# Ledger of designs, part 36: peptides against a protein of PDB entry 5B16

Target 1, 136 residues: chain A of PDB entry 5B16
Amino acid sequence: TPSRINHNERLEFLGDAVVEFLTSVHLYYLFPSLEEGGLATYRTAIVQNQHLAMLAKKLELDRFMLYAHGPDLCRESDLRHAMANCFEALIGAVYLEGSLEEAKQLFGRLLFNDPDLREVWLNYPLHPLQLQEPNT
Target 2, 136 residues: chain A of PDB entry 5B16 as posed
Amino acid sequence: TPSRINHNERLEFLGDAVVEFLTSVHLYYLFPSLEEGGLATYRTAIVQNQHLAMLAKKLELDRFMLYAHGPDLCRESDLRHAMANCFQALIGAVYLEGSLEEAKQLFGRLLFNDPDLREVWLNYPLHPLQLQEPNT

## One batch from the design tools (peptide; made by RFdiffusion4, then SolubleMPNN)

Design b2_p14_2_s3 (from b2_p14_2, 4 letters changed)
Fold by OpenDDE base, seed 1:
Order: C-alpha cells, then sequence, then structure tokens
Structure b2_p14_2_s3 (fold): chain B 136 residues (1-136), chain A 14 residues (1-14)
C-alpha cells in the first residue's frame, strides 16, 4: 500500500492538472481574442502557489497544516508552498471521487468572493461537447 | 505583477 506521502503527492499531481485545465479552458472561452501571452499571464496569476495558498486559507487549511505539520513549516514560504500543494491534492480528490463538474464548482466558488464575477466564470458557455463527455 | 494581472482579470470579467 502506498504511504500517505505518496498518496498526497499523487493527488497533487492530479489536482495540478485539473486546476491547470479548468483555468485554461475558462480563460480560452472567456477571452476568444486574447493572444496566448495574455492567456498565459492570467493562468499563471491564478495557479501560482501564492494564489492557491490564499484559496487554501479560505478553507482554513492553514490551521490544519499547522496542526499536522507545524514543526516543519517554520518559514512562511514553506507554509505557502505546502498549502498550495494541499489545495491541489484536495481538488484532485474532488475530481477523483466526484467529478470534473464538482471540481469546477468548488474552484470557481473559491476564486471569486464577488458573486457577479463567480457567475460569469462558472456559467460562461463552453463547447457543448464538453458537457456530453464524462466528467471523470 | 501576478497580483496586478489577477485584478486586471477581475475587472475584465465585470
Amino acid sequence: as target 1 above (136 residues)
Amino acid sequence: SAEKALEELKERLR
């Protein structure tokens, strides 16, 4: 059986891809005339560790991390990186045991505190075939 | 900066 560390790392791997994918797809459709450089800039801003750590903080993962790994997280940068990884693992788990749609909803809710922005992000029309494909 | 890019994104979604 895999260790907990191995399991978490695998979930992080999956979650990283899911976060990257969802971000890319939404940006692609939201900004149909934006050049690749602009799309990449926004994607980087969304998926970078600092931002993911902030999303993790909304879920109070910082308290969890300090409880479980406090002695190993003395540096703020270390905590931020760990929180970002934990967030990715969480998204990976949601996708794995739930669906891409559930991951999308969770991610979108956390991305924007403003309900208007959230609505635009989550409900912007995507390609119809994407809705017909399996979510997992 | 990344923070500026994120704020710009939010403004473009409004």
Scores: peptide ipSAE 0.684, ipTM 0.955, DockQ to the pose 0.893
Fold by OpenDDE base, seed 2:
Structure b2_p14_2_s3 (fold): chain B 136 residues (1-136), chain A 14 residues (1-14)
Amino acid sequence: as target 1 above (136 residues)
Amino acid sequence: SAEKALEELKERLR
């Protein structure tokens, strides 16, 4: 049977893809005339470890990580990477056990403190096929 | 920088 650690790593693997996908989809539709390079720039900014760690902090994952893995996270960079990974695992779990919509809602809610920006991000028209819930 | 890109993104969403 897989260990708890292996399970988290697998969830992280899935979550990484979900975060990348959601980010890509929303950017693609929000900026229909922006070239690939510009889209990639914004995506990188959103999904980089430092930013994901910031999102994780909003969920107080830092407190959790320090409690559970404090000795292994003596460096700020180590903590940041761990938080980013944990955030991805969380999104992966939400997608796996819930839906893409739930993952989208959680991610979008955390992306912006400004409710107006949230509204634009979350409710921008998407392709009809992308509005369907995935089979999990 | 990534930080500047993120801020630019936020401004473009307004």
Scores: peptide ipSAE 0.685, ipTM 0.956, DockQ to the pose 0.897
Fold by OpenDDE base, seed 3:
Structure b2_p14_2_s3 (fold): chain B 136 residues (1-136), chain A 14 residues (1-14)
Amino acid sequence: as target 1 above (136 residues)
Amino acid sequence: SAEKALEELKERLR
């Protein structure tokens, strides 16, 4: 049986892909005339550790991390990286136990505090099959 | 910067 650490690392692995995929899909459809370089710039801004850590803070994961791992997180940069990884693991878990749609909703709600921006991001028309889970 | 890019993105969604 895998350790708790191994389980979280596996969820992080999955969540990393989900976050990047959702970001890519939404940007692709929202900006149909934007070149690859522009799309990549926005994606990088969204998925970089600093930003994901900020999203994690909205869920108070910083308090969790300090409680569970405080002695190992003496530097702000270390905490930021740990929070980003934990956020990815959370998204991975939501996808695994729920659906890509549920991961999309959670991620979108956290991305924007402005309800108008959130509405545009979450409800912009996408291809019908893009949010479908892989066949098992 | 990445921060500026994020702000630009938000403005473009309006």
Scores: peptide ipSAE 0.687, ipTM 0.955, DockQ to the pose 0.926
Fold by OpenDDE base, seed 5:
Structure b2_p14_2_s3 (fold): chain B 136 residues (1-136), chain A 14 residues (1-14)
Amino acid sequence: as target 1 above (136 residues)
Amino acid sequence: SAEKALEELKERLR
């Protein structure tokens, strides 16, 4: 059976949506009285490239990235953006090959080093991600 | 900053 993993850019596209969705849902339920602006502030902080790149380093994606794309990533900002994109692609792949739950678990595990905070974050309910993807 | 926002978030989760 051939792998369901598609081109990396497509996975990145999917992963971006998954990260955005998971972050939004958790924040929405964690802070039921917080105004949209406050929710957006936290979401931006979580999903921006610099933060996602930091999460990617926990998975040692930097070593992989430099090995595969070193000549193109001489600048720190370029590496950061590439790392964030790679992280999104990974989350996309986890969702595609596994489930939204597995993506949620991985993302939450990386978001917080403190297990207590991690548990609080992960225990909030998620609504299903409804995409127009019949084969997913 | 993003760092400050994240720290604030973490404190609010405690």
Scores: peptide ipSAE 0.688, ipTM 0.955, DockQ to the pose 0.871

Design b2_p14_2_s4 (from b2_p14_2, 6 letters changed)
Fold by OpenDDE base, seed 3:
Structure b2_p14_2_s4 (fold): chain B 136 residues (1-136), chain A 14 residues (1-14)
Amino acid sequence: as target 1 above (136 residues)
Amino acid sequence: AAERALAELEEMLR
């Protein structure tokens, strides 16, 4: 329905910002000597549709998308774009209904299969003001 | 070059 579509698009809008923010914050603090160009390069790699679609696949969103929208997703690029959007909407929903911390944990868990890398990414100290979450 | 960047990122975290 149009209302559901609009809601999903709004969640995607929010999720896009959350993914961008979390990525930026972690990169900024994890690599204090990395110049802006490098930070931007890694951020782009993390948040681009190709990568977000890969993260979505870990949640088996590909099966969901093919089941619900198969005829409209004949091309791999179409599926990738749809999965990336769906992933953003999911992160947006997790942030909205849960917290930034929950979004952070979910995102970080999916980013790395290696538990050592995951731990470094998720547990690296951040500025205290960035640890405070808004009331949602 | 996104895959390369991600690989580099992982190495940087180690």
Scores: peptide ipSAE 0.623, ipTM 0.946, DockQ to the pose 0.923
Fold by OpenDDE base, seed 4:
Structure b2_p14_2_s4 (fold): chain B 136 residues (1-136), chain A 14 residues (1-14)
Amino acid sequence: as target 1 above (136 residues)
Amino acid sequence: AAERALAELEEMLR
């Protein structure tokens, strides 16, 4: 059995892929006339550490991180990076223990404070064939 | 800038 740290790193690895996948799929379908450069620009903006850290803050992960690792996170950049990693691990865990749909719902809920934008993002028709989830 | 891109995205969703 891997250590908790190792487990979190593995979850982060998985979560990173899930976040990027969900972002890519939604952008692709929401903006069918947007060129690749635009799609890539918005994806980068959504999945970069700075933004993910902001999403993590909505879950009060900053308080959690300071409680658990405060002495090692004295720099803002260090905290941001750690929060982004933790957020990815969280999404990975939600996907692993739940489903891609649950990860999608959580991620979309955090992406937008405006409920109208949230609804558009989450409820836009996507391809009916979804990725097969691995068995746990 | 990332913040600009995010703002543009929100406008595009409206």
Scores: peptide ipSAE 0.650, ipTM 0.949, DockQ to the pose 0.888
Fold by OpenDDE base, seed 1:
Formats: structure tokens, sequence, C-alpha cells
Structure b2_p14_2_s4 (fold): chain B 136 residues (1-136), chain A 14 residues (1-14)
């Protein structure tokens, strides 16, 4: 049986890919005239540790981190990194146990507080066949 | 720079 740490790290690995994939796909389709450099810039901004930590804070994962790992997270940078990793693990778990669609919905809901922006991000038309493909 | 990029992204979605 793998350790809890190993399991979490594996989920982080998976979640990192899912977050980057979802971000890339949405940016690609939402902005068909945007050059690669721009796409990369916005992707970096979305998936960087500082931003993912902010998303994690919306789920109050900071309270969990302090409870479970308080002494090891005295530095703000350490807490931010841990929260980003935890967020990746969460997305990985949602994808693993649920579906890509569920991961997409959760991620999009957290990305934007403005419901109008959220709607555009989540419901912008993608490739039609993607709706027919397995989502896990 | 990242915050500016995110703000710009939101404006692009409007």
Amino acid sequence: as target 1 above (136 residues)
Amino acid sequence: AAERALAELEEMLR
C-alpha cells in the first residue's frame, strides 16, 4: 500500500496535467487569434503557484494546511507552495474519481468570481466531438 | 505582472 505522501504526490502529478490541459484548451478556443506567446503568458498566470494558492484559499485549504502542517509552513512562500500542490492534488482526485467535466466545472467556478466571466469560460463552444468523447 | 495578466484576461472575456 502506497504511503499517504506518495498518493498525494501522484495526485499532484495528475492534477498538474489536468489543470494545464484545461487551461490550454480553453485559452486556445476562446482566443483563436491570440499568438502562442500570449497563450503561454495567460496560461502561466493561471497555473502558477501563487494563483493556484489563491484558488485553494477560496476552498479554505489554508485553514486545513495550518491545522495539518502548521509548524512546517511558517513561511508564506512555503504555505503558498503547499496550497498550490494541494489544489493540484484536489483537481487530480476530482478527475480520477469523477470526470474531466467535473474537474473543468470546479476549476472554472474557482477561476472567476464574476458569474458572467465564469459562464463564458465554462460554456464557450469547443470542438463538437469533444462532447461525445469519454471524459475520464 | 501575473496579476496584470489575469486582469487583462478578464477584460478579454468581457
Scores: peptide ipSAE 0.637, ipTM 0.948, DockQ to the pose 0.894
Fold by OpenDDE base, seed 2:
Structure b2_p14_2_s4 (fold): chain B 136 residues (1-136), chain A 14 residues (1-14)
Amino acid sequence: as target 1 above (136 residues)
Amino acid sequence: AAERALAELEEMLR
C-alpha cells in the first residue's frame, strides 16, 4: 500500500499530464492558424510553476500549505513549487474521481478572472470524443 | 515573458 505522500505524487504525475493536455487542446482549437512555436509558448506560460501556483492561490491552497508545511516552505520558490505540485495533484484527483470534463471546468474557471474570457475558453467548440474519458 | 504571453493570450481571446 503506497503512502499518502506517494499517492499525492502519483496524483501530481497524472494532473501534470491532464493540465498539459487540456491546455494543448484548447490552444489548438482556439488558434487554428498559430504555428507550433506559438502554441508552445502559450502552453508554457499557462502550465509553468509560477502560473499554476497563482491558480492554486485562488483556491487558498497557500493557506493550507503554510499551515501543514510552513517550516519547509519558508522560501518563496519552495512554496511556489509546492503550490504548483498541489494544484496538479488536485486536477489529477478531479480527473481520477470525476471526469476530464470536470477537470476542464475547474481549470478553465481558474485560468481567467474575466467571465467573458472564461466563457470563450470553456465553451469553444471541441471535438466531443477528445473530452471523453478513455475506457479502462 | 510569461506574463506578457498570458496578457497576449487574453487579448487574443477577446
Scores: peptide ipSAE 0.631, ipTM 0.947, DockQ to the pose 0.895

Design b2_p14_3_s1 (from b2_p14_3, 5 letters changed)
Fold by OpenDDE base, seed 2:
Structure b2_p14_3_s1 (fold): chain B 136 residues (1-136), chain A 14 residues (1-14)
Amino acid sequence: as target 1 above (136 residues)
Amino acid sequence: NLERLKEFLDSLIP
C-alpha cells in the first residue's frame, strides 16, 4: 500500500491539473478577446505558489502545516511551497471524492473575497451583473 | 465587474 506521503503527492498531481484546468476554462470564457499570451499570464499569476499559499491560508492550512511539519518548514519560502502543494492536494481530493463542480465552487469561493467578483467568475458569460454593467 | 475582475487579476501578476 502506498504511504500517506505518496498519497498526498498523487493528490497534488491531480489537483495541479484540476486547478490549471479550472483556471484555464474560466479565463477562456471570461476574456474571449484576450490572446493566448494574456490568458497564460493570468493563469500563471493565479496558480503561482505564493497565490495558492494565500488561498491555503484562508483554510488555515498554515496553522496545520506548522503544527504537523514545523521543523521542516523553517524558511518562509518552504512554508509557502508546502502550503501551495497542500492546497493542490486538497483540490485534488475534492475532485476525486466529490466532483469537478465541487472543486470549482471551492476554488472560486477562495479566489475572491468580493462576492460580486466571485459570482462573475463562477457564472460566466451571461451573468446578470455583466449584462447590466459590462465594464465594471 | 469584469473590469474589476481584470484589475484584480492584474494585481496578482508578479
Scores: peptide ipSAE 0.667, ipTM 0.951, DockQ to the pose 0.842; fails the geometry check
Fold by OpenDDE base, seed 1:
Structure b2_p14_3_s1 (fold): chain B 136 residues (1-136), chain A 14 residues (1-14)
Amino acid sequence: as target 1 above (136 residues)
Amino acid sequence: NLERLKEFLDSLIP
């Protein structure tokens, strides 16, 4: 039986790919005229450890992390990194045991507190003509 | 709203 650490690391690996994929796809369709450099910049900003840690905090993973790994998390940067990894593992697990759609929905809900922005993100247009007037 | 989304994303850039 694989260790819990090994299992989490595998889930992190999967979750990292899922988060990257979802982010890339949404940005690609949301900003059809944005150059590659701009897309990459936004993707990096969304998936950076400090941002994913903030998303993890919305799920109170910080409390969980301190409970499970408190002695190992002496630095704030270490906590952020651990929280980001835990978030990736969670997304990986949701994809693995559920679906990509479920992962997308969870990620979108956490990305935005503003329901209007969340709606734009989750319902990105595959074609410009599908854009709603209020979303312009 | 798309412009607001862009502004939000800009705010995340380190």
Scores: peptide ipSAE 0.673, ipTM 0.951, DockQ to the pose 0.888
Fold by OpenDDE base, seed 3:
Structure b2_p14_3_s1 (fold): chain B 136 residues (1-136), chain A 14 residues (1-14)
Amino acid sequence: as target 1 above (136 residues)
Amino acid sequence: NLERLKEFLDSLIP
C-alpha cells in the first residue's frame, strides 16, 4: 500500500497537468488572435506558485499547512510553494474522483471573485458546436 | 467583459 505522502505527490503530478491543460484551453479559445508568447505569458501568470497559493488561501489551506507543517514553513516563500503544490494535489483529486468538468468548475470559481468574469471564463465556447454567450 | 478579463490577467503578470 502506497504511503499517504506518495499518494499526495502522485495527485500533485496529475493536478499540475490538469491545471495547465484547463488554463491553456480557456486561453486558447478566449484569445484567438493572441500569439503563442502571449498565451504562454498568461498561462505562466495563472499557474505560478504565488497565484496558486492565493487560490489555496480561498480554501483556507494556509491554516491547514501551518498546523501540519508549521515548523518547516517559517518563510513565506516556503509556505507559498507548499500551498501551490497542495492546491495542485487537490485539483488532481477532484479530477480523479470526479471529472474534468468538476475540476474546471472549481478552478474557475476560485480564479475569479467577479461573477461576470467567471462566467466569461467558464462559458466561453471550447468547441465549434457550443453555444456562444453574448458577453463572450 | 473580455477586456476586463484581459485586464485581470494582465494584473497577474509579475
Scores: peptide ipSAE 0.673, ipTM 0.952, DockQ to the pose 0.870
Fold by OpenDDE base, seed 5:
Structure b2_p14_3_s1 (fold): chain B 136 residues (1-136), chain A 14 residues (1-14)
Amino acid sequence: as target 1 above (136 residues)
Amino acid sequence: NLERLKEFLDSLIP
């Protein structure tokens, strides 16, 4: 049987792709006039370790990490990196056991504390009950 | 809201 570590790394691999894909698709639709460089900049900002670690903190993964791996995470940068990876693995697991839609919903919920912005984000790509997006 | 979203995203840029 594969080790838990190997399994987690595989989930991280999958989750990384899911996060990248969702981010790319939503940015593409939300900003139709933005050039590739701008889209890439936003994507990088969203998926950077520091930001994903912030999202992971909302799930209290930092407490888990310090409990399970404290001795190996003495530096803040190490903790951020580990949290980002764990977040990716979580998204990967949600996709694997659930669906892309469920991964999208979870990611969107964590990405925005503002419910209005969350709603705008989650409406892209097309929603079954597609709502007209305000130009505000 | 799109403008506010852009502002939010801008804030994430290091």
Scores: peptide ipSAE 0.669, ipTM 0.951, DockQ to the pose 0.809; fails the geometry check

Design b2_p14_3_s2 (from b2_p14_3, 5 letters changed)
Fold by OpenDDE base, seed 3:
Structure b2_p14_3_s2 (fold): chain B 136 residues (1-136), chain A 14 residues (1-14)
Amino acid sequence: as target 1 above (136 residues)
Amino acid sequence: LLEKLREYLDSLIP
C-alpha cells in the first residue's frame, strides 16, 4: 500500500510538468520576438524553487510546513525546497481533480499581485487549440 | 504593460 508521502510525490511529479507547461505557453505568446534563450531564462526564473516557495507562502504553506514538518526543516533552504515541492503537488492536484484551466487561473493569480500584470498574463490571446486543451 | 511585465521577470532572474 503506497504511503501518503508517495501520493504527494506523484502529485508533485505531475504538477512540475503543469507549471513548466503553463509558464512556457504564456512566455511564448507574450514575447513573440524573444529568442529561445531568453524564454528559457524567464522560465527558469519563474519555476525556480525560491520563486515557487514565495508563491507557496501566499497560500500560507509555510505555516503548514512548519506545523507538520518543523523539526525536519531547520534550514531556510530546506524549507524553500519543501515549499516548492508542496506547491507543485498542489498544482498537480488542481489539474488532476479539476482542469488545466483551473490550474492556469490559480497559478496566474499567485504570480502577480499587480492586477494589470495578472490580466495580461491570464487573458493574452493563445492559439485556439491550446484554448481547447482545458476542456479535454 | 509588457515592459512592466518584463521588468518584473528580470527581477526574478538569479
Scores: peptide ipSAE 0.634, ipTM 0.946, DockQ to the pose 0.811
Fold by OpenDDE base, seed 2:
Structure b2_p14_3_s2 (fold): chain B 136 residues (1-136), chain A 14 residues (1-14)
Amino acid sequence: as target 1 above (136 residues)
Amino acid sequence: LLEKLREYLDSLIP
């Protein structure tokens, strides 16, 4: 039986892919004239540890991390890394037990405090097949 | 709004 830590690492692995995928898809459709290099730059910026940690902070994962793992997170950089990983694990869990649509909605809500930007991100026209089957 | 989004994303670039 895998340990809880091992399970979280597996969820992180899955969540990393989901975050990367969702980011890629939305950038692709939002910026149709932007070349691959530009898309990759924005993707990197969105999925970098410090940014994901910031998103995690909106869920108060920082308080959770300090409570549960304080002694192991003495450095700020360690805390950020752990928070980013935990955020990915959360997204992975949402995808696994819910749907890609639910993961997309959660991720999008956290990405932007500005409701207008959030709306554009979440509701920009996607491929017809994605519109027809948003939950897969 | 896309310009606003672009500006926001630019601000995230390390």
Scores: peptide ipSAE 0.629, ipTM 0.945, DockQ to the pose 0.828
Fold by OpenDDE base, seed 1:
Structure b2_p14_3_s2 (fold): chain B 136 residues (1-136), chain A 14 residues (1-14)
Amino acid sequence: as target 1 above (136 residues)
Amino acid sequence: LLEKLREYLDSLIP
């Protein structure tokens, strides 16, 4: 059987792609007049380790990480990096075991504490073809 | 709301 570490690394790989994809899609539709450089800047800001670690903290992953890997986390930066990776693995698992929609909903809920921003992020109109053929 | 969103995103830029 594969080790827990190997499984988490694979999930992290998948989750990284899912987070990047969801972020890209939402930014693209929300800001139709924003140039590529601006879109890329916001994407980087959203998916950077520091920010993902903040999202992970909302799920109390910091407590989990200290319990499971405390001796290996001697710096705050190490904890942030580990939390970001764990968050990506979680999103990967949600996508794998659930759906992209479930990953989208979870990610959106965590991105914003402000309910107005959460609503605009999650409910902004997507391309008509996506609405008509969500699996295409 | 988009302006508010932009301001929030700006705050995340390292």
Scores: peptide ipSAE 0.639, ipTM 0.946, DockQ to the pose 0.815
Fold by OpenDDE base, seed 5:
Structure b2_p14_3_s2 (fold): chain B 136 residues (1-136), chain A 14 residues (1-14)
Amino acid sequence: as target 1 above (136 residues)
Amino acid sequence: LLEKLREYLDSLIP
């Protein structure tokens, strides 16, 4: 039986791909005139450890990590890295046990506190069942 | 909204 650590690392591996994919797809459609370099810059910014750690804080993963692994996370940078990895594992688990759509929704909800930005991110490009295209 | 989004994303760039 694989250890929980190994399982978590596998989920992280999967989640990393899901986060990268979702980010790439949304940026691609949202900014059709943006060159590859610009798209890559935004993607990097979104998926960087510092940013994912901020998203993880919204789920109170920082409290969890300090409770479970405090002695190993004495440096802030170590905590951020661990939180980012844990966040990826969570997204991986949501995808694995749920669906890409569920992962998309969760990720989108966490990305933006602003409801307008959340709306444009999650609903652009237009879903076939949407009644009206979101305002740009 | 896209401009607002762009501004937000720009703020994330290190």
Scores: peptide ipSAE 0.636, ipTM 0.944, DockQ to the pose 0.836

Design b2_p14_3_s3 (from b2_p14_3, 6 letters changed)
Fold by OpenDDE base, seed 5:
Structure b2_p14_3_s3 (fold): chain B 136 residues (1-136), chain A 14 residues (1-14)
Amino acid sequence: as target 1 above (136 residues)
Amino acid sequence: MLEKLKEYLDSLIP
């Protein structure tokens, strides 16, 4: 049987792709006039370890990490990296056991504390035939 | 609303 570590790394691999994909799709449709460089900049900002770690804190993954791996996470940067990876694994698990929609919902809920921004992110049309003019 | 979103995203840029 595969080790739990290997399984977690596999989930992280999957979750990384899911987070990247969701971020890319939403940015693409939300900012139709933004050039590739701008889209890439926003994507990088969203998926960077520091940001994902911040999202992970909302799920109290930091407490989990310190409990499970405290001795190995003495540096703040190490903890951030570990939390980001764990967050990706979680998203991967949600996608695997649930659906892309469920992963999208969870990710969106965590991305924004502002309910207005959350609504725009989650509910903005993502289908070309349903696209609307950008809101003011 | 998109401007507000953009402002938030800008704040995330390192």
Scores: peptide ipSAE 0.634, ipTM 0.944, DockQ to the pose 0.834
Fold by OpenDDE base, seed 2:
Structure b2_p14_3_s3 (fold): chain B 136 residues (1-136), chain A 14 residues (1-14)
Amino acid sequence: as target 1 above (136 residues)
Amino acid sequence: MLEKLKEYLDSLIP
């Protein structure tokens, strides 16, 4: 029987892939003329620990982390890394227990405080198969 | 709007 820690690490592993995938797909369609290097640069920026930690803060994961793991997170960098990992685990859990669509909606909602940018990100035309089967 | 998005994403680049 895997420990809770192992379970969270496995969810993080899955969530990392989901975040990378969603980011890649949206960037690919939003910027059809952008070369691979540019797409990769934006993806890296979006999924970097500092940014994911910021998204995690919107869910008040920082308060949770400090409550549950405060002694082990005395450095800001450690907290950021932990928050980023926790965020990935959360996305992984949403995908696993819900759907890719639910993960996409949650991730997109958190990515942007600007509602206009959020709408563009979430509603930009995607691949026809993705439109027909959003929960794969 | 895409330009606005691009500007935002540019701001995230470390």
Scores: peptide ipSAE 0.636, ipTM 0.945, DockQ to the pose 0.826
Fold by OpenDDE base, seed 3:
Structure b2_p14_3_s3 (fold): chain B 136 residues (1-136), chain A 14 residues (1-14)
Amino acid sequence: as target 1 above (136 residues)
Amino acid sequence: MLEKLKEYLDSLIP
């Protein structure tokens, strides 16, 4: 039986893929005229440790990390990296125990504080058979 | 709205 640490690392592995996949799919459909380099730039920006740590902070994972791992996280950069990994593990767990849709919804809600941007991100057609929305 | 989204995403670029 794997340790709890090993379990979290496995969830992080899965969550990393889910976050990148969701980000890629949404960017691909939202910006049909943007070249690969531009898409990759936005993806990198969204999934970078600093940004994922910011999302993790919205869930108060910073308080959790400081409580559980404070002595090992004396540097801001160390905390950010740990929070990003923890966020990935969380998304991995949501996907594993729930669904890709649930992971998508959670991720989208955290990405944007602006409800208009959130709606565009979450509701933009991602398949040719989905209902089309007016251009915004 | 996509322009607003793009502006937000641009702000995330390091």
Scores: peptide ipSAE 0.636, ipTM 0.945, DockQ to the pose 0.838
Fold by OpenDDE base, seed 1:
Structure b2_p14_3_s3 (fold): chain B 136 residues (1-136), chain A 14 residues (1-14)
Amino acid sequence: as target 1 above (136 residues)
Amino acid sequence: MLEKLKEYLDSLIP
């Protein structure tokens, strides 16, 4: 059986892909006239460790990290990286045990405190297949 | 609204 660390790393791997995918798809449809470089820049900004760590903090994962791994996270950069990884693992788990739609909803809710921006992000028309099969 | 979104995203750029 794989270790807990191995399991978390696998979930991080999956979650990284899900976050990257959701971000890419939303940006692609939200900004149809934006060049590739601009899309890539926004994607990088959204998925960077420091931003994901901020999202993780909204879920109080920092408190969890200090509780579970305090001695190993003495540097802020280490804590930030760990929180980002944990956030990815969480999204991966939500996708794995739930659905892409559930991952999308969770991610979108955390991305924006502004309800108007959240509404635009979550409800902007995407690919028709996502509307037909939202739970895939 | 998309302009507001762009402004927010711009603020995230390192």
Scores: peptide ipSAE 0.641, ipTM 0.946, DockQ to the pose 0.812

